# Peptides against a protein of PDB entry 4X86: the designs that were tried, part 19

Target 1, 56 residues: chain A of PDB entry 4X86
Amino acid sequence: EGPQLLLSEAVSRAAKAAGARPLTSPESLSRDLEAPEVQESYRQQLRSDIQKRLQE

## One batch from the design tools (peptide; aimed at target 1 D32 L33 E37 Y42)

Design b2_p21_7_s2 (made by RFdiffusion4, then SolubleMPNN; from b2_p21_7, 13 letters changed)
Fold by OpenDDE base, seed 1:
Order: C-alpha cells, then sequence, then structure tokens
Structure b2_p21_7_s2 (fold): chain B 56 residues (1-56), chain A 21 residues (1-21)
C-alpha cells in the first residue's frame, strides 16, 4: 500500500544525477538510509507529498 | 557535499517526480 520506493535507491539516483556526495561518508550515509525508521519516515513523507499534489 | 537531510530531500524530490510524471 502506497509508494514502495526505497530511500537508499532514491538518494543514490538523485545524488548521482546532481553530482552530490555525502558530507560524512558513503558508508555512514548508507547505514542511516537503510534504517527502518528512516525508510518509513521517507515513505510517509513521500505519500503525503503525493496526496497533497493530487488534491490540487 | 551535502548533509544527510539534504540528500534525503533530493531523493524524495526525485521520487515525487517519478510518481507524478
Amino acid sequence: as target 1 above (56 residues)
Amino acid sequence: MLSKEQLIELGRSLARQEVLQ
């Protein structure tokens, strides 16, 4: 139910497209991005963003 | 270089675009 996109994948693709690199390290970033609570927060925010856009 | 929060925002923005395109 809802968006099934992975935060880690989204960030990887977006960062590559933007030529961006993490302030700390790729390893520490990956650890944080793959934390369940962080992924869920991302999913909830994304769903909210989409719902708001569709309501316009 | 970007913070974790900035990178998450970039990722979410990309995801929004792909869903709403």
Scores: peptide ipSAE 0.712, ipTM 0.916, DockQ to the pose 0.327
OpenDDE base, seeds 2, 3, 4, 5: peptide ipSAE 0.710, 0.710, 0.710, 0.711; ipTM 0.915, 0.915, 0.915, 0.915

Design b2_p21_7_s3 (made by RFdiffusion4, then SolubleMPNN; from b2_p21_7, 10 letters changed)
Fold by OpenDDE base, seed 1:
Structure b2_p21_7_s3 (fold): chain B 56 residues (1-56), chain A 21 residues (1-21)
Amino acid sequence: as target 1 above (56 residues)
Amino acid sequence: MLSLEELIALGRSLARAEVLQ
């Protein structure tokens, strides 16, 4: 299956915690982060990260 | 201010931390 965290939510929380602002508008950012291909890429990378970490 | 890719990296880092704790 893999991680179910939404990229948009992860970025929102992380950006808030870090006090970071996007180069584009929040609306534009949301559209980008919610794009299926972007979400899937994030999920795959996160899954890979977790697998690597668990193997260490 | 961060680019899309930088923000994704930031979110991914947070997600890793929350999953692996």
Scores: peptide ipSAE 0.681, ipTM 0.904, DockQ to the pose 0.334
OpenDDE base, seeds 2, 3, 4, 5: peptide ipSAE 0.678, 0.681, 0.680, 0.680; ipTM 0.903, 0.904, 0.905, 0.904

Design b2_p21_7_s4 (made by RFdiffusion4, then SolubleMPNN; from b2_p21_7, 10 letters changed)
Fold by OpenDDE base, seed 3:
Structure b2_p21_7_s4 (fold): chain B 56 residues (1-56), chain A 21 residues (1-21)
Amino acid sequence: as target 1 above (56 residues)
Amino acid sequence: MLSLEELIELGRSLARAQVLQ
């Protein structure tokens, strides 16, 4: 349970806003960001960060 | 250009801002 925000979506928005390009190809970056283990780690970190902020 | 790790951090920051603000 917790927030279900996609890392790939967040990174895409951030990259666009910053005018940033990855060191690798966009396709390679997308593949890496969509990997299940990466998304799960992001979900856990996001949940933890939100909980910490709410408890401060 | 940013590394994968730097872009992940930007994504985390953006996600926090969207949820907490």
Scores: peptide ipSAE 0.079, ipTM 0.575, DockQ to the pose 0.340
OpenDDE base, seeds 1, 2, 4, 5: peptide ipSAE 0.075, 0.114, 0.070, 0.059; ipTM 0.562, 0.657, 0.558, 0.552; seed 2 fails the geometry check

Design b2_p21_8 (made by RFdiffusion4)
Pose (drawn by RFdiffusion4):
Order: C-alpha cells, then structure tokens, then sequence
Structure b2_p21_8 (pose): chain A 56 residues (1-56), chain P 21 residues (1-21)
C-alpha cells in the first residue's frame, strides 16, 4: 500500500513478518510506542526521508 | 530501564521509517 504513518502498525507488521510474539502483550507494546518522543522521532524521520527522495 | 526502552523504541522507529521510504 504505502509507508505506514502509524509507528504502532509498522511495528505490528514487522513483528508478524519476523514471527516475534511479545513477552508482555500487543497492547502494552503499542502503549509504549505511542510515547510522544517515539512518535515524534518517527514523524521527523519520515518527513526527512520523503523530502530527500523527492529531491530527484 | 524505562529510558533505555524508550531509546530502543526511538531507534527502531527510525530504522522502520527509513526501510519503508
């Protein structure tokens, strides 16, 4: 489809493809991924990378 | 421990953002 805008969904997909199951729960992992610092860092990385590829 | 987990999740988010774009 396209680049995942929600880090939580990107991690869920990656874990499923890697066959990884959490020691805790998906709900606990998702709560931690939603921490503002983690989501903001992800958004900045996405913005930077999209602009760079657009630089062609 | 909570700070180390947060920093690992930030690194993981950055690596996934780069891999998909």
Amino acid sequence: as target 1 above (56 residues)
Amino acid sequence: AAEALREALIELGQALATAQV

Design b2_p21_8_s1 (made by RFdiffusion4, then SolubleMPNN; from b2_p21_8, 10 letters changed)
Fold by OpenDDE base, seed 3:
Structure b2_p21_8_s1 (fold): chain B 56 residues (1-56), chain A 21 residues (1-21)
Amino acid sequence: as target 1 above (56 residues)
Amino acid sequence: SRAARLAALIALGESLARAQV
């Protein structure tokens, strides 16, 4: 439950905004960021951040 | 308000999710 986000897309947007380029190929980075365990960790972090905001 | 802060966070998240590579 919660908003559905793709970490790979979020990182790509942030990289463009910062004018930064990954040290590895963009394809390799996308593959790593799209791994189920990494995506799940991102979802959990987002959920935690939302909960913290509700406590403020 | 708390509701406004939550709405802003959700909106930012959805914006990131819609970002195109």
Scores: peptide ipSAE 0.071, ipTM 0.534, DockQ to the pose 0.038
OpenDDE base, seeds 1, 2, 4, 5: peptide ipSAE 0.053, 0.051, 0.055, 0.052; ipTM 0.539, 0.537, 0.537, 0.537

Design b2_p21_8_s3 (made by RFdiffusion4, then SolubleMPNN; from b2_p21_8, 9 letters changed)
Fold by OpenDDE base, seed 5:
Structure b2_p21_8_s3 (fold): chain B 56 residues (1-56), chain A 21 residues (1-21)
Amino acid sequence: as target 1 above (56 residues)
Amino acid sequence: SRAARLQALIELGKSLARAQV
């Protein structure tokens, strides 16, 4: 339940659109982005943002 | 810091999600 967009996928799409390359290893960055606590924080923040938008 | 970089990426992801609604 709730937002299911993965942070790693969102960042990948944004980086591609911007033509940006990470300064560190792409694999290292992906590891950080896919960490469970990071993904959960993203999910919670996204859910909160959606809730705020619904209250506008 | 790692935390600051990750938060920036989270914000970028949220912006992308909003743009795709």
Scores: peptide ipSAE 0.093, ipTM 0.612, DockQ to the pose 0.339
OpenDDE base, seeds 1, 2, 3, 4: peptide ipSAE 0.091, 0.093, 0.093, 0.092; ipTM 0.603, 0.612, 0.614, 0.607

Design b2_p21_8_s4 (made by RFdiffusion4, then SolubleMPNN; from b2_p21_8, 12 letters changed)
Fold by OpenDDE base, seed 5:
Structure b2_p21_8_s4 (fold): chain B 56 residues (1-56), chain A 21 residues (1-21)
Amino acid sequence: as target 1 above (56 residues)
Amino acid sequence: SRAERLARLIQLGESLARAQV
């Protein structure tokens, strides 16, 4: 249970919208962001942030 | 640094994610 948003997708969209270019490449960045531990940490943080906003 | 650049992108992604909620 919890948010199903993918960090890799979120960052990719944000980077595109901001016109940001990773030092290496978008593909390399995506691979790094798709690491399970990174995604899990993001999920937990996002869940926490959402809960905080709901309580405001 | 690379870490700082990554952190900034993650922050943008997080902001985008929050906006989608």
Scores: peptide ipSAE 0.066, ipTM 0.539, DockQ to the pose 0.316
OpenDDE base, seeds 1, 2, 3, 4: peptide ipSAE 0.065, 0.055, 0.057, 0.059; ipTM 0.534, 0.513, 0.527, 0.527

## One batch from the design tools (peptide; aimed at target 1 A15 A17 A20 R21)

Design b2_p22_1 (made by RFdiffusion4)
Pose (drawn by RFdiffusion4):
Structure b2_p22_1 (pose): chain A 56 residues (1-56), chain P 22 residues (1-22)
Amino acid sequence: as target 1 above (56 residues)
Amino acid sequence: SVSEEVGNEIVEELLEQGRMLL
C-alpha cells in the first residue's frame, strides 16, 4: 500500500514476515515502540528519505 | 520501503537481545 507511518505497525509486519514471536507480548513491544524518542527518530528518518527521493 | 527496512532492523536487534524467538 504505502510506507507505514506508524512504527509499531511496521515492526509488527516485519516480525510476522520474519516469523518472530516476542519473548514478552505484542502489547509490551508496542508500548516500547511508542516511546517519544523512538517515534520521533522514525518520523525524522521518514521525512529525510522522502525529501531525498523527491529530489529527482 | 523505509518502514520495512527499519522494522526489519528492529526485529533483528530484538532477536540478538533474546527478546524474540523464531

Design b2_p22_1_s1 (made by RFdiffusion4, then SolubleMPNN; from b2_p22_1, 11 letters changed)
Fold by OpenDDE base, seed 2:
Structure b2_p22_1_s1 (fold): chain B 56 residues (1-56), chain A 22 residues (1-22)
Amino acid sequence: as target 1 above (56 residues)
Amino acid sequence: SFDDEVGRAIVEALLAAGRLER
């Protein structure tokens, strides 16, 4: 199925599931992942990956 | 889910980069 979460949310959920914690603070990491440039790059990569899968 | 797969991959990368720890 397709993406439903922001990058920051996806990472946060995965980190919790893995028992992983940031060496700084969860808030700091979230802020980094919530940067619009990061989210846009994620969106573009996601679109590209989906397109590639459709071509396989 | 797809989001979980992506999230896991990034978590592993962040662990490798020393931004996260277990």
Scores: peptide ipSAE 0.513, ipTM 0.903, DockQ to the pose 0.651
OpenDDE base, seeds 1, 3, 4, 5: peptide ipSAE 0.512, 0.511, 0.510, 0.513; ipTM 0.903, 0.903, 0.902, 0.904

Design b2_p22_1_s2 (made by RFdiffusion4, then SolubleMPNN; from b2_p22_1, 12 letters changed)
Fold by OpenDDE base, seed 1:
Structure b2_p22_1_s2 (fold): chain B 56 residues (1-56), chain A 22 residues (1-22)
Amino acid sequence: as target 1 above (56 residues)
Amino acid sequence: SLDDEVGRRIVEALLAAGLLER
């Protein structure tokens, strides 16, 4: 329902579901996604975007 | 869920950027 996972976990799960693999290392990708400012900013933006679309 | 949507959006962007591949 709401955001429950770390961004890195959400991406990892989605990548697996899509059969996608990083061209670099999974660990490097995870480190980038684990940056607090990245996680919080993106989740806030996406939540806002989704809510706006639902209200259209 | 929102987590799944977040993940999906990032995966799509990373695929487009050539950082992920299927």
Scores: peptide ipSAE 0.538, ipTM 0.903, DockQ to the pose 0.593
OpenDDE base, seeds 2, 3, 4, 5: peptide ipSAE 0.530, 0.527, 0.529, 0.533; ipTM 0.904, 0.903, 0.903, 0.904

Design b2_p22_1_s3 (made by RFdiffusion4, then SolubleMPNN; from b2_p22_1, 11 letters changed)
Fold by OpenDDE base, seed 1:
Structure b2_p22_1_s3 (fold): chain B 56 residues (1-56), chain A 22 residues (1-22)
Amino acid sequence: as target 1 above (56 residues)
Amino acid sequence: SLSDQVGQQIVEELLARGLLER
């Protein structure tokens, strides 16, 4: 139910694919991205994107 | 995947804000 991939994991995968790294630390970035409000925004975006695709 | 697409957009934003570097 809902997105299976956390925002922190999605960003980690995308960053690796792009050859990007945090200026601070991976742990600090993960903590920030794991905040409930941030994850909720990510969930809303995924839901919205899915709905848009269904209407295309 | 959809998650990868969203992740890519976030990475681009973080790069623009100077929170990530390549």
Scores: peptide ipSAE 0.505, ipTM 0.897, DockQ to the pose 0.649
OpenDDE base, seeds 2, 3, 4, 5: peptide ipSAE 0.504, 0.503, 0.504, 0.502; ipTM 0.896, 0.896, 0.897, 0.896

Design b2_p22_1_s4 (made by RFdiffusion4, then SolubleMPNN; from b2_p22_1, 9 letters changed)
Fold by OpenDDE base, seed 3:
Structure b2_p22_1_s4 (fold): chain B 56 residues (1-56), chain A 22 residues (1-22)
Amino acid sequence: as target 1 above (56 residues)
Amino acid sequence: SFDEEVGRRIVEELLAQGKLER
């Protein structure tokens, strides 16, 4: 099974924690992050991280 | 968590790209 998490949510939380904000708008950034190819890349990164942890 | 870790990495990348600012 792959991770069932949203990139936009992960980035939003991380940005808030870091005190970071988009230069354009939150909506514009969200649209960019919600692109299917971007979400897929995120999913792969999560999967890779999980696998890496399991192999340690 | 894993999502928090990846999210943090993405934020760092976006900061480097100038798409986010502090």
Scores: peptide ipSAE 0.525, ipTM 0.893, DockQ to the pose 0.629
OpenDDE base, seeds 1, 2, 4, 5: peptide ipSAE 0.520, 0.524, 0.524, 0.523; ipTM 0.892, 0.893, 0.893, 0.893

Design b2_p22_2 (made by RFdiffusion4)
Pose (drawn by RFdiffusion4):
Structure b2_p22_2 (pose): chain A 56 residues (1-56), chain P 22 residues (1-22)
Amino acid sequence: as target 1 above (56 residues)
Amino acid sequence: ELDPVAVEIVEKLVEEGKMILE
């Protein structure tokens, strides 16, 4: 489809493709991925990378 | 395609024993 805008959904897809199951739970992992610092860092990385590919 | 940042998080969690491979 396209680049995942939600980091929690990106990690869930990656874990499924890797066959990884959490030691805790998907709910606990998602809660941690929603920490503001983590989500903001992901948003900034996404913005930077899109702009750079657009630079063609 | 998988998100590289998400792959890296999963790999780190597996190395730290916080995720287990099936």

Design b2_p22_2_s1 (made by RFdiffusion4, then SolubleMPNN; from b2_p22_2, 6 letters changed)
Fold by OpenDDE base, seed 1:
Structure b2_p22_2_s1 (fold): chain B 56 residues (1-56), chain A 22 residues (1-22)
Amino acid sequence: as target 1 above (56 residues)
Amino acid sequence: ELDPVAVAIVEALVAAGRMVLE
């Protein structure tokens, strides 16, 4: 589906790198992280962070 | 490179008992 900037994917990558695993099913956690309001907040923060980095 | 927001969320999830560090 092309490049995606999903919070669930970012968290999954970070968790794997840290050796952390969910105590619930990874699917359940992903569903929580993929909630529209959560994803929108993440998108806004990501946009802000990118803008800050461009100014550095 | 890891997303620092995602890293912070992993830390919070561990603290909240939703994840465990191995």
Scores: peptide ipSAE 0.546, ipTM 0.917, DockQ to the pose 0.661
OpenDDE base, seeds 2, 3, 4, 5: peptide ipSAE 0.544, 0.544, 0.543, 0.540; ipTM 0.917, 0.916, 0.916, 0.916

Design b2_p22_2_s2 (made by RFdiffusion4, then SolubleMPNN; from b2_p22_2, 7 letters changed)
Fold by OpenDDE base, seed 4:
Structure b2_p22_2_s2 (fold): chain B 56 residues (1-56), chain A 22 residues (1-22)
Amino acid sequence: as target 1 above (56 residues)
Amino acid sequence: ELDPVAVAIVEALVAAGRMVRE
């Protein structure tokens, strides 16, 4: 329930747009971004952001 | 559109030396 966007995917898109790529510990970075607890925090943030945008 | 949080994270990762801009 709620937003289903992935943090790892969002960061990947942003990095691509900025012309940025992993430099150090790319696999570790990917794992960190895909961690369940991190994704859950991101989901909550997305929900909050949506609410804020609706209030604007 | 890009996620502003994700954009900020990329900036932080570049600053931290975890990512590099081409």
Scores: peptide ipSAE 0.590, ipTM 0.922, DockQ to the pose 0.634
OpenDDE base, seeds 1, 2, 3, 5: peptide ipSAE 0.589, 0.588, 0.585, 0.587; ipTM 0.922, 0.921, 0.921, 0.921

Design b2_p22_2_s3 (made by RFdiffusion4, then SolubleMPNN; from b2_p22_2 with E8A K12A E15A E16A I20E)
Fold by OpenDDE base, seed 5:
Structure b2_p22_2_s3 (fold): chain B 56 residues (1-56), chain A 22 residues (1-22)
Amino acid sequence: as target 1 above (56 residues)
Amino acid sequence: ELDPVAVAIVEALVAAGKMELE
């Protein structure tokens, strides 16, 4: 939900495109992506990127 | 296009030994 869903989906897409696969459990990967600092930084970056695109 | 932040995270996960490239 929200940023965590967007991030997990974005990471999954990037990993698949790069041919990268987890060496850890899916739960461990999810835990890493759900870290509060990661989620917040992603949200901020996403917001900034959207704002920049809208002003192009 | 791919999300550059997501790409950076994949790179970090590979560097940390949590992901591998095929």
Scores: peptide ipSAE 0.524, ipTM 0.904, DockQ to the pose 0.613
OpenDDE base, seeds 1, 2, 3, 4: peptide ipSAE 0.521, 0.521, 0.524, 0.501; ipTM 0.905, 0.904, 0.904, 0.903

Design b2_p22_2_s4 (made by RFdiffusion4, then SolubleMPNN; from b2_p22_2, 7 letters changed)
Fold by OpenDDE base, seed 5:
Structure b2_p22_2_s4 (fold): chain B 56 residues (1-56), chain A 22 residues (1-22)
Amino acid sequence: as target 1 above (56 residues)
Amino acid sequence: ELDPTAVAIVERLVAEGRMVRE
């Protein structure tokens, strides 16, 4: 029931595809994205978004 | 396979000035 990808990993992949790089240090951004509360919020949003997509 | 939620987060990070698109 957890996320299919860790938030930090998912964002890294998406950033590469978008040609985006952090203006802060990559390490600082990764640390922020790896925070447990942030990961949990991502899990909830991801679950909701997937459910909405399944309804389309 | 990209995560659409993560893609949206990248767009938000760009908008907030934490990321820049090259």
Scores: peptide ipSAE 0.637, ipTM 0.918, DockQ to the pose 0.622
OpenDDE base, seeds 1, 2, 3, 4: peptide ipSAE 0.631, 0.629, 0.616, 0.634; ipTM 0.918, 0.918, 0.918, 0.919

Design b2_p22_3 (made by RFdiffusion4)
Pose (drawn by RFdiffusion4):
Structure b2_p22_3 (pose): chain A 56 residues (1-56), chain P 22 residues (1-22)
Amino acid sequence: as target 1 above (56 residues)
Amino acid sequence: PLDPVAVEIVESLVESGRMILD
């Protein structure tokens, strides 16, 4: 479809493709991925990379 | 395609034992 805007969904997809199951639970992992610092860092990386590919 | 940042997070969690491979 497109680049995943939600980091939690991106990780979930990656884990499924890697066959990884959490030691804790998907709910605990998602809660941690929603920490503001983590989500903001992801948003900044996404903005930077999109702008750079647009620079063609 | 999978998100590179998400792949790196999964790999780190697997190496640290916080995720287990099937």

Design b2_p22_3_s1 (made by RFdiffusion4, then SolubleMPNN; from b2_p22_3, 7 letters changed)
Fold by OpenDDE base, seed 1:
Structure b2_p22_3_s1 (fold): chain B 56 residues (1-56), chain A 22 residues (1-22)
Amino acid sequence: as target 1 above (56 residues)
Amino acid sequence: ALDPVAVAIVEELVAAGRMELE
């Protein structure tokens, strides 16, 4: 859970805001979001965002 | 506010045929 769940929720919100809907199964979407490059990018963003907030 | 990384992921998923804009 944790970051992976946060990512899935963030993607869901972004998709809805953009009017995008999944064409694949939830399982397939989950696999796509589990890609190492995707997970690492999101982890880095979270870390960066936290650090920026602490500096405010 | 929208998560910019999440937005980029949605764009890529659409480009990859995993999502469709309506």
Scores: peptide ipSAE 0.528, ipTM 0.902, DockQ to the pose 0.597
OpenDDE base, seeds 2, 3, 4, 5: peptide ipSAE 0.522, 0.525, 0.528, 0.526; ipTM 0.901, 0.902, 0.902, 0.902

Design b2_p22_3_s2 (made by RFdiffusion4, then SolubleMPNN; from b2_p22_3, 7 letters changed)
Fold by OpenDDE base, seed 1:
Structure b2_p22_3_s2 (fold): chain B 56 residues (1-56), chain A 22 residues (1-22)
Amino acid sequence: as target 1 above (56 residues)
Amino acid sequence: ELDPVAVAIVEALVAAGRMVLE
């Protein structure tokens, strides 16, 4: 589906790198992280962070 | 490179008992 900037994917990558695993099913956690309001907040923060980095 | 927001969320999830560090 092309490049995606999903919070669930970012968290999954970070968790794997840290050796952390969910105590619930990874699917359940992903569903929580993929909630529209959560994803929108993440998108806004990501946009802000990118803008800050461009100014550095 | 890891997303620092995602890293912070992993830390919070561990603290909240939703994840465990191995």
Scores: peptide ipSAE 0.546, ipTM 0.917, DockQ to the pose 0.657
OpenDDE base, seeds 2, 3, 4, 5: peptide ipSAE 0.544, 0.544, 0.543, 0.540; ipTM 0.917, 0.916, 0.916, 0.916

Design b2_p22_3_s3 (made by RFdiffusion4, then SolubleMPNN; from b2_p22_3, 7 letters changed)
Fold by OpenDDE base, seed 1:
Structure b2_p22_3_s3 (fold): chain B 56 residues (1-56), chain A 22 residues (1-22)
Amino acid sequence: as target 1 above (56 residues)
Amino acid sequence: ELDPVAVAIVEELVAAGRMVLE
């Protein structure tokens, strides 16, 4: 899976854990997740998480 | 383990009225 699919999966898991449900269309949610700043933040977090997990 | 960026995104989406907490 690509980064966008991984992000959507992570958001889905977080939403479920928090008991949050979407009020907008799936397309609107996708647009929110496609924002450049969001994608970059996730890319950086993913890299950091991998490094941390490998060091455990 | 939850992704902290994903958690922050959920919080923002709730604040923006795109998601609601049940």
Scores: peptide ipSAE 0.576, ipTM 0.914, DockQ to the pose 0.591
OpenDDE base, seeds 2, 3, 4, 5: peptide ipSAE 0.575, 0.574, 0.574, 0.571; ipTM 0.914, 0.914, 0.914, 0.914

Design b2_p22_3_s4 (made by RFdiffusion4, then SolubleMPNN; from b2_p22_3, 8 letters changed)
Fold by OpenDDE base, seed 2:
Structure b2_p22_3_s4 (fold): chain B 56 residues (1-56), chain A 22 residues (1-22)
Amino acid sequence: as target 1 above (56 residues)
Amino acid sequence: ELDPVAVAIVEALVAAGLMELE
């Protein structure tokens, strides 16, 4: 649930591309990545990065 | 394409022994 650009989804895609798998339960990892404070920080970084790229 | 932040997190998780590379 939430916006399209979720950190958990981004990490899942990156992990898959790298052939990386969690050594802990995937549920616990997802829970940590979906924490509100983590997602908010990620949102802020995305916004900032997009703005920087648009200004280049 | 991959998100650089997400890539960095995967790298950190592997380094921390929370993820493994196949």
Scores: peptide ipSAE 0.512, ipTM 0.912, DockQ to the pose 0.639
OpenDDE base, seeds 1, 3, 4, 5: peptide ipSAE 0.511, 0.509, 0.505, 0.509; ipTM 0.912, 0.911, 0.911, 0.912

Design b2_p22_4 (made by RFdiffusion4)
Pose (drawn by RFdiffusion4):
Structure b2_p22_4 (pose): chain A 56 residues (1-56), chain P 22 residues (1-22)
Amino acid sequence: as target 1 above (56 residues)
Amino acid sequence: SSDEVGEEIVEELLEEGRMVLE
């Protein structure tokens, strides 16, 4: 489809493809991925990378 | 890029013992 805008859904897909199951729970992992610092860092990385590919 | 970030996080959680393989 396209680049995943939600980090929590990106990690869920990656874990499923890797066959990884959490020691805790998917709900606990998702809660931690929603921490503002983590989500903001992901948004900034996404913005930077999109602009760079657009620089062609 | 979003897939690569997800894969890095999963690898880090596996190294930390917070996830295991099926």

Design b2_p22_4_s1 (made by RFdiffusion4, then SolubleMPNN; from b2_p22_4, 8 letters changed)
Fold by OpenDDE base, seed 2:
Structure b2_p22_4_s1 (fold): chain B 56 residues (1-56), chain A 22 residues (1-22)
Amino acid sequence: as target 1 above (56 residues)
Amino acid sequence: LSEEVGRAIVERLLAEGRVELE
């Protein structure tokens, strides 16, 4: 799937694992995840984590 | 990997007050 769906899925899983819930609504959170800075952060973290895995 | 990446985003969302811990 596309990066946007991967991001939402990653966030959902991480939030569940951490016991985090949106302060507003899931829909509002999903919309917030479309913010350019958030998606850029995801891209950077994804790259970083992949690099870490390659070094292991 | 997905959860690991997502965790970084969740941490940011927590800092921004968009989500909270139960």
Scores: peptide ipSAE 0.416, ipTM 0.861, DockQ to the pose 0.595
OpenDDE base, seeds 1, 3, 4, 5: peptide ipSAE 0.413, 0.408, 0.411, 0.408; ipTM 0.861, 0.859, 0.859, 0.858

Design b2_p22_4_s2 (made by RFdiffusion4, then SolubleMPNN; from b2_p22_4, 9 letters changed)
Fold by OpenDDE base, seed 4:
Structure b2_p22_4_s2 (fold): chain B 56 residues (1-56), chain A 22 residues (1-22)
Amino acid sequence: as target 1 above (56 residues)
Amino acid sequence: LSEQVGQAIVEELLRRGLMELE
């Protein structure tokens, strides 16, 4: 699986957990997920999550 | 991946108005 698939899956799971739903078209969502700031957020959160697990 | 990995992204999407809380 590539980073894009991991990102989309992470977003899907997090949205469900938070009770969030999309307000825009799938195309708009996909476009936003490609935004640098969103991808950076994913990278940071992934790193943070891994670090937390390593410290447990 | 844990679902927490997507938390920051969901927050960003909420802030941008691409998602809403049910």
Scores: peptide ipSAE 0.483, ipTM 0.881, DockQ to the pose 0.559
OpenDDE base, seeds 1, 2, 3, 5: peptide ipSAE 0.480, 0.479, 0.479, 0.473; ipTM 0.882, 0.883, 0.883, 0.881

Design b2_p22_4_s3 (made by RFdiffusion4, then SolubleMPNN; from b2_p22_4, 9 letters changed)
Fold by OpenDDE base, seed 4:
Structure b2_p22_4_s3 (fold): chain B 56 residues (1-56), chain A 22 residues (1-22)
Amino acid sequence: as target 1 above (56 residues)
Amino acid sequence: LSDAVGRAIVERLLAEGRLERE
């Protein structure tokens, strides 16, 4: 399970919790989440969040 | 941790009009 799957799973859980759904289609959203820039953003956010936790 | 990041991503997607809150 790579970063893309972790991202899609995290987004799916968060979206459900927020009562949010894609405006286009689930397939389109999944495709967008597979984009390299989105994956990198997730990696950076994850790293940033870890750093925040360490500073608490 | 992943959930927190997921929430941040969802908020971004909502702001971008990629997601809609029901």
Scores: peptide ipSAE 0.521, ipTM 0.891, DockQ to the pose 0.637
OpenDDE base, seeds 1, 2, 3, 5: peptide ipSAE 0.512, 0.510, 0.508, 0.507; ipTM 0.890, 0.890, 0.890, 0.890; seed 1 fails the geometry check

Design b2_p22_4_s4 (made by RFdiffusion4, then SolubleMPNN; from b2_p22_4, 8 letters changed)
Fold by OpenDDE base, seed 4:
Structure b2_p22_4_s4 (fold): chain B 56 residues (1-56), chain A 22 residues (1-22)
Amino acid sequence: as target 1 above (56 residues)
Amino acid sequence: LSDEVGRAIVEALLAAGRLELE
C-alpha cells in the first residue's frame, strides 16, 4: 500500500468511529484526499505522531 | 498510529465542512 491508500483507509476508519460521513459524496471525499495539500498534511502528521511516540 | 493520524485528518475535514457528524 502506498501513502494514499493508508490515508484513505485511516480516514475511513476514523470517520466511522466518530460517526462522521461525507457531507457531499464519497467520491468528492476521495478527491479531497487526493489533494496535494491533504497528502502533505498526512505526511507531516505521521512524522509528528511518530516523534510524539518516541517521546513517550 | 495510522488511526491517530486518521482522527486528526477527520477533525480537519470536519472543520473544512467536508464531513459532518451523523
Scores: peptide ipSAE 0.523, ipTM 0.886, DockQ to the pose 0.622
OpenDDE base, seeds 1, 2, 3, 5: peptide ipSAE 0.518, 0.519, 0.517, 0.517; ipTM 0.886, 0.886, 0.885, 0.885

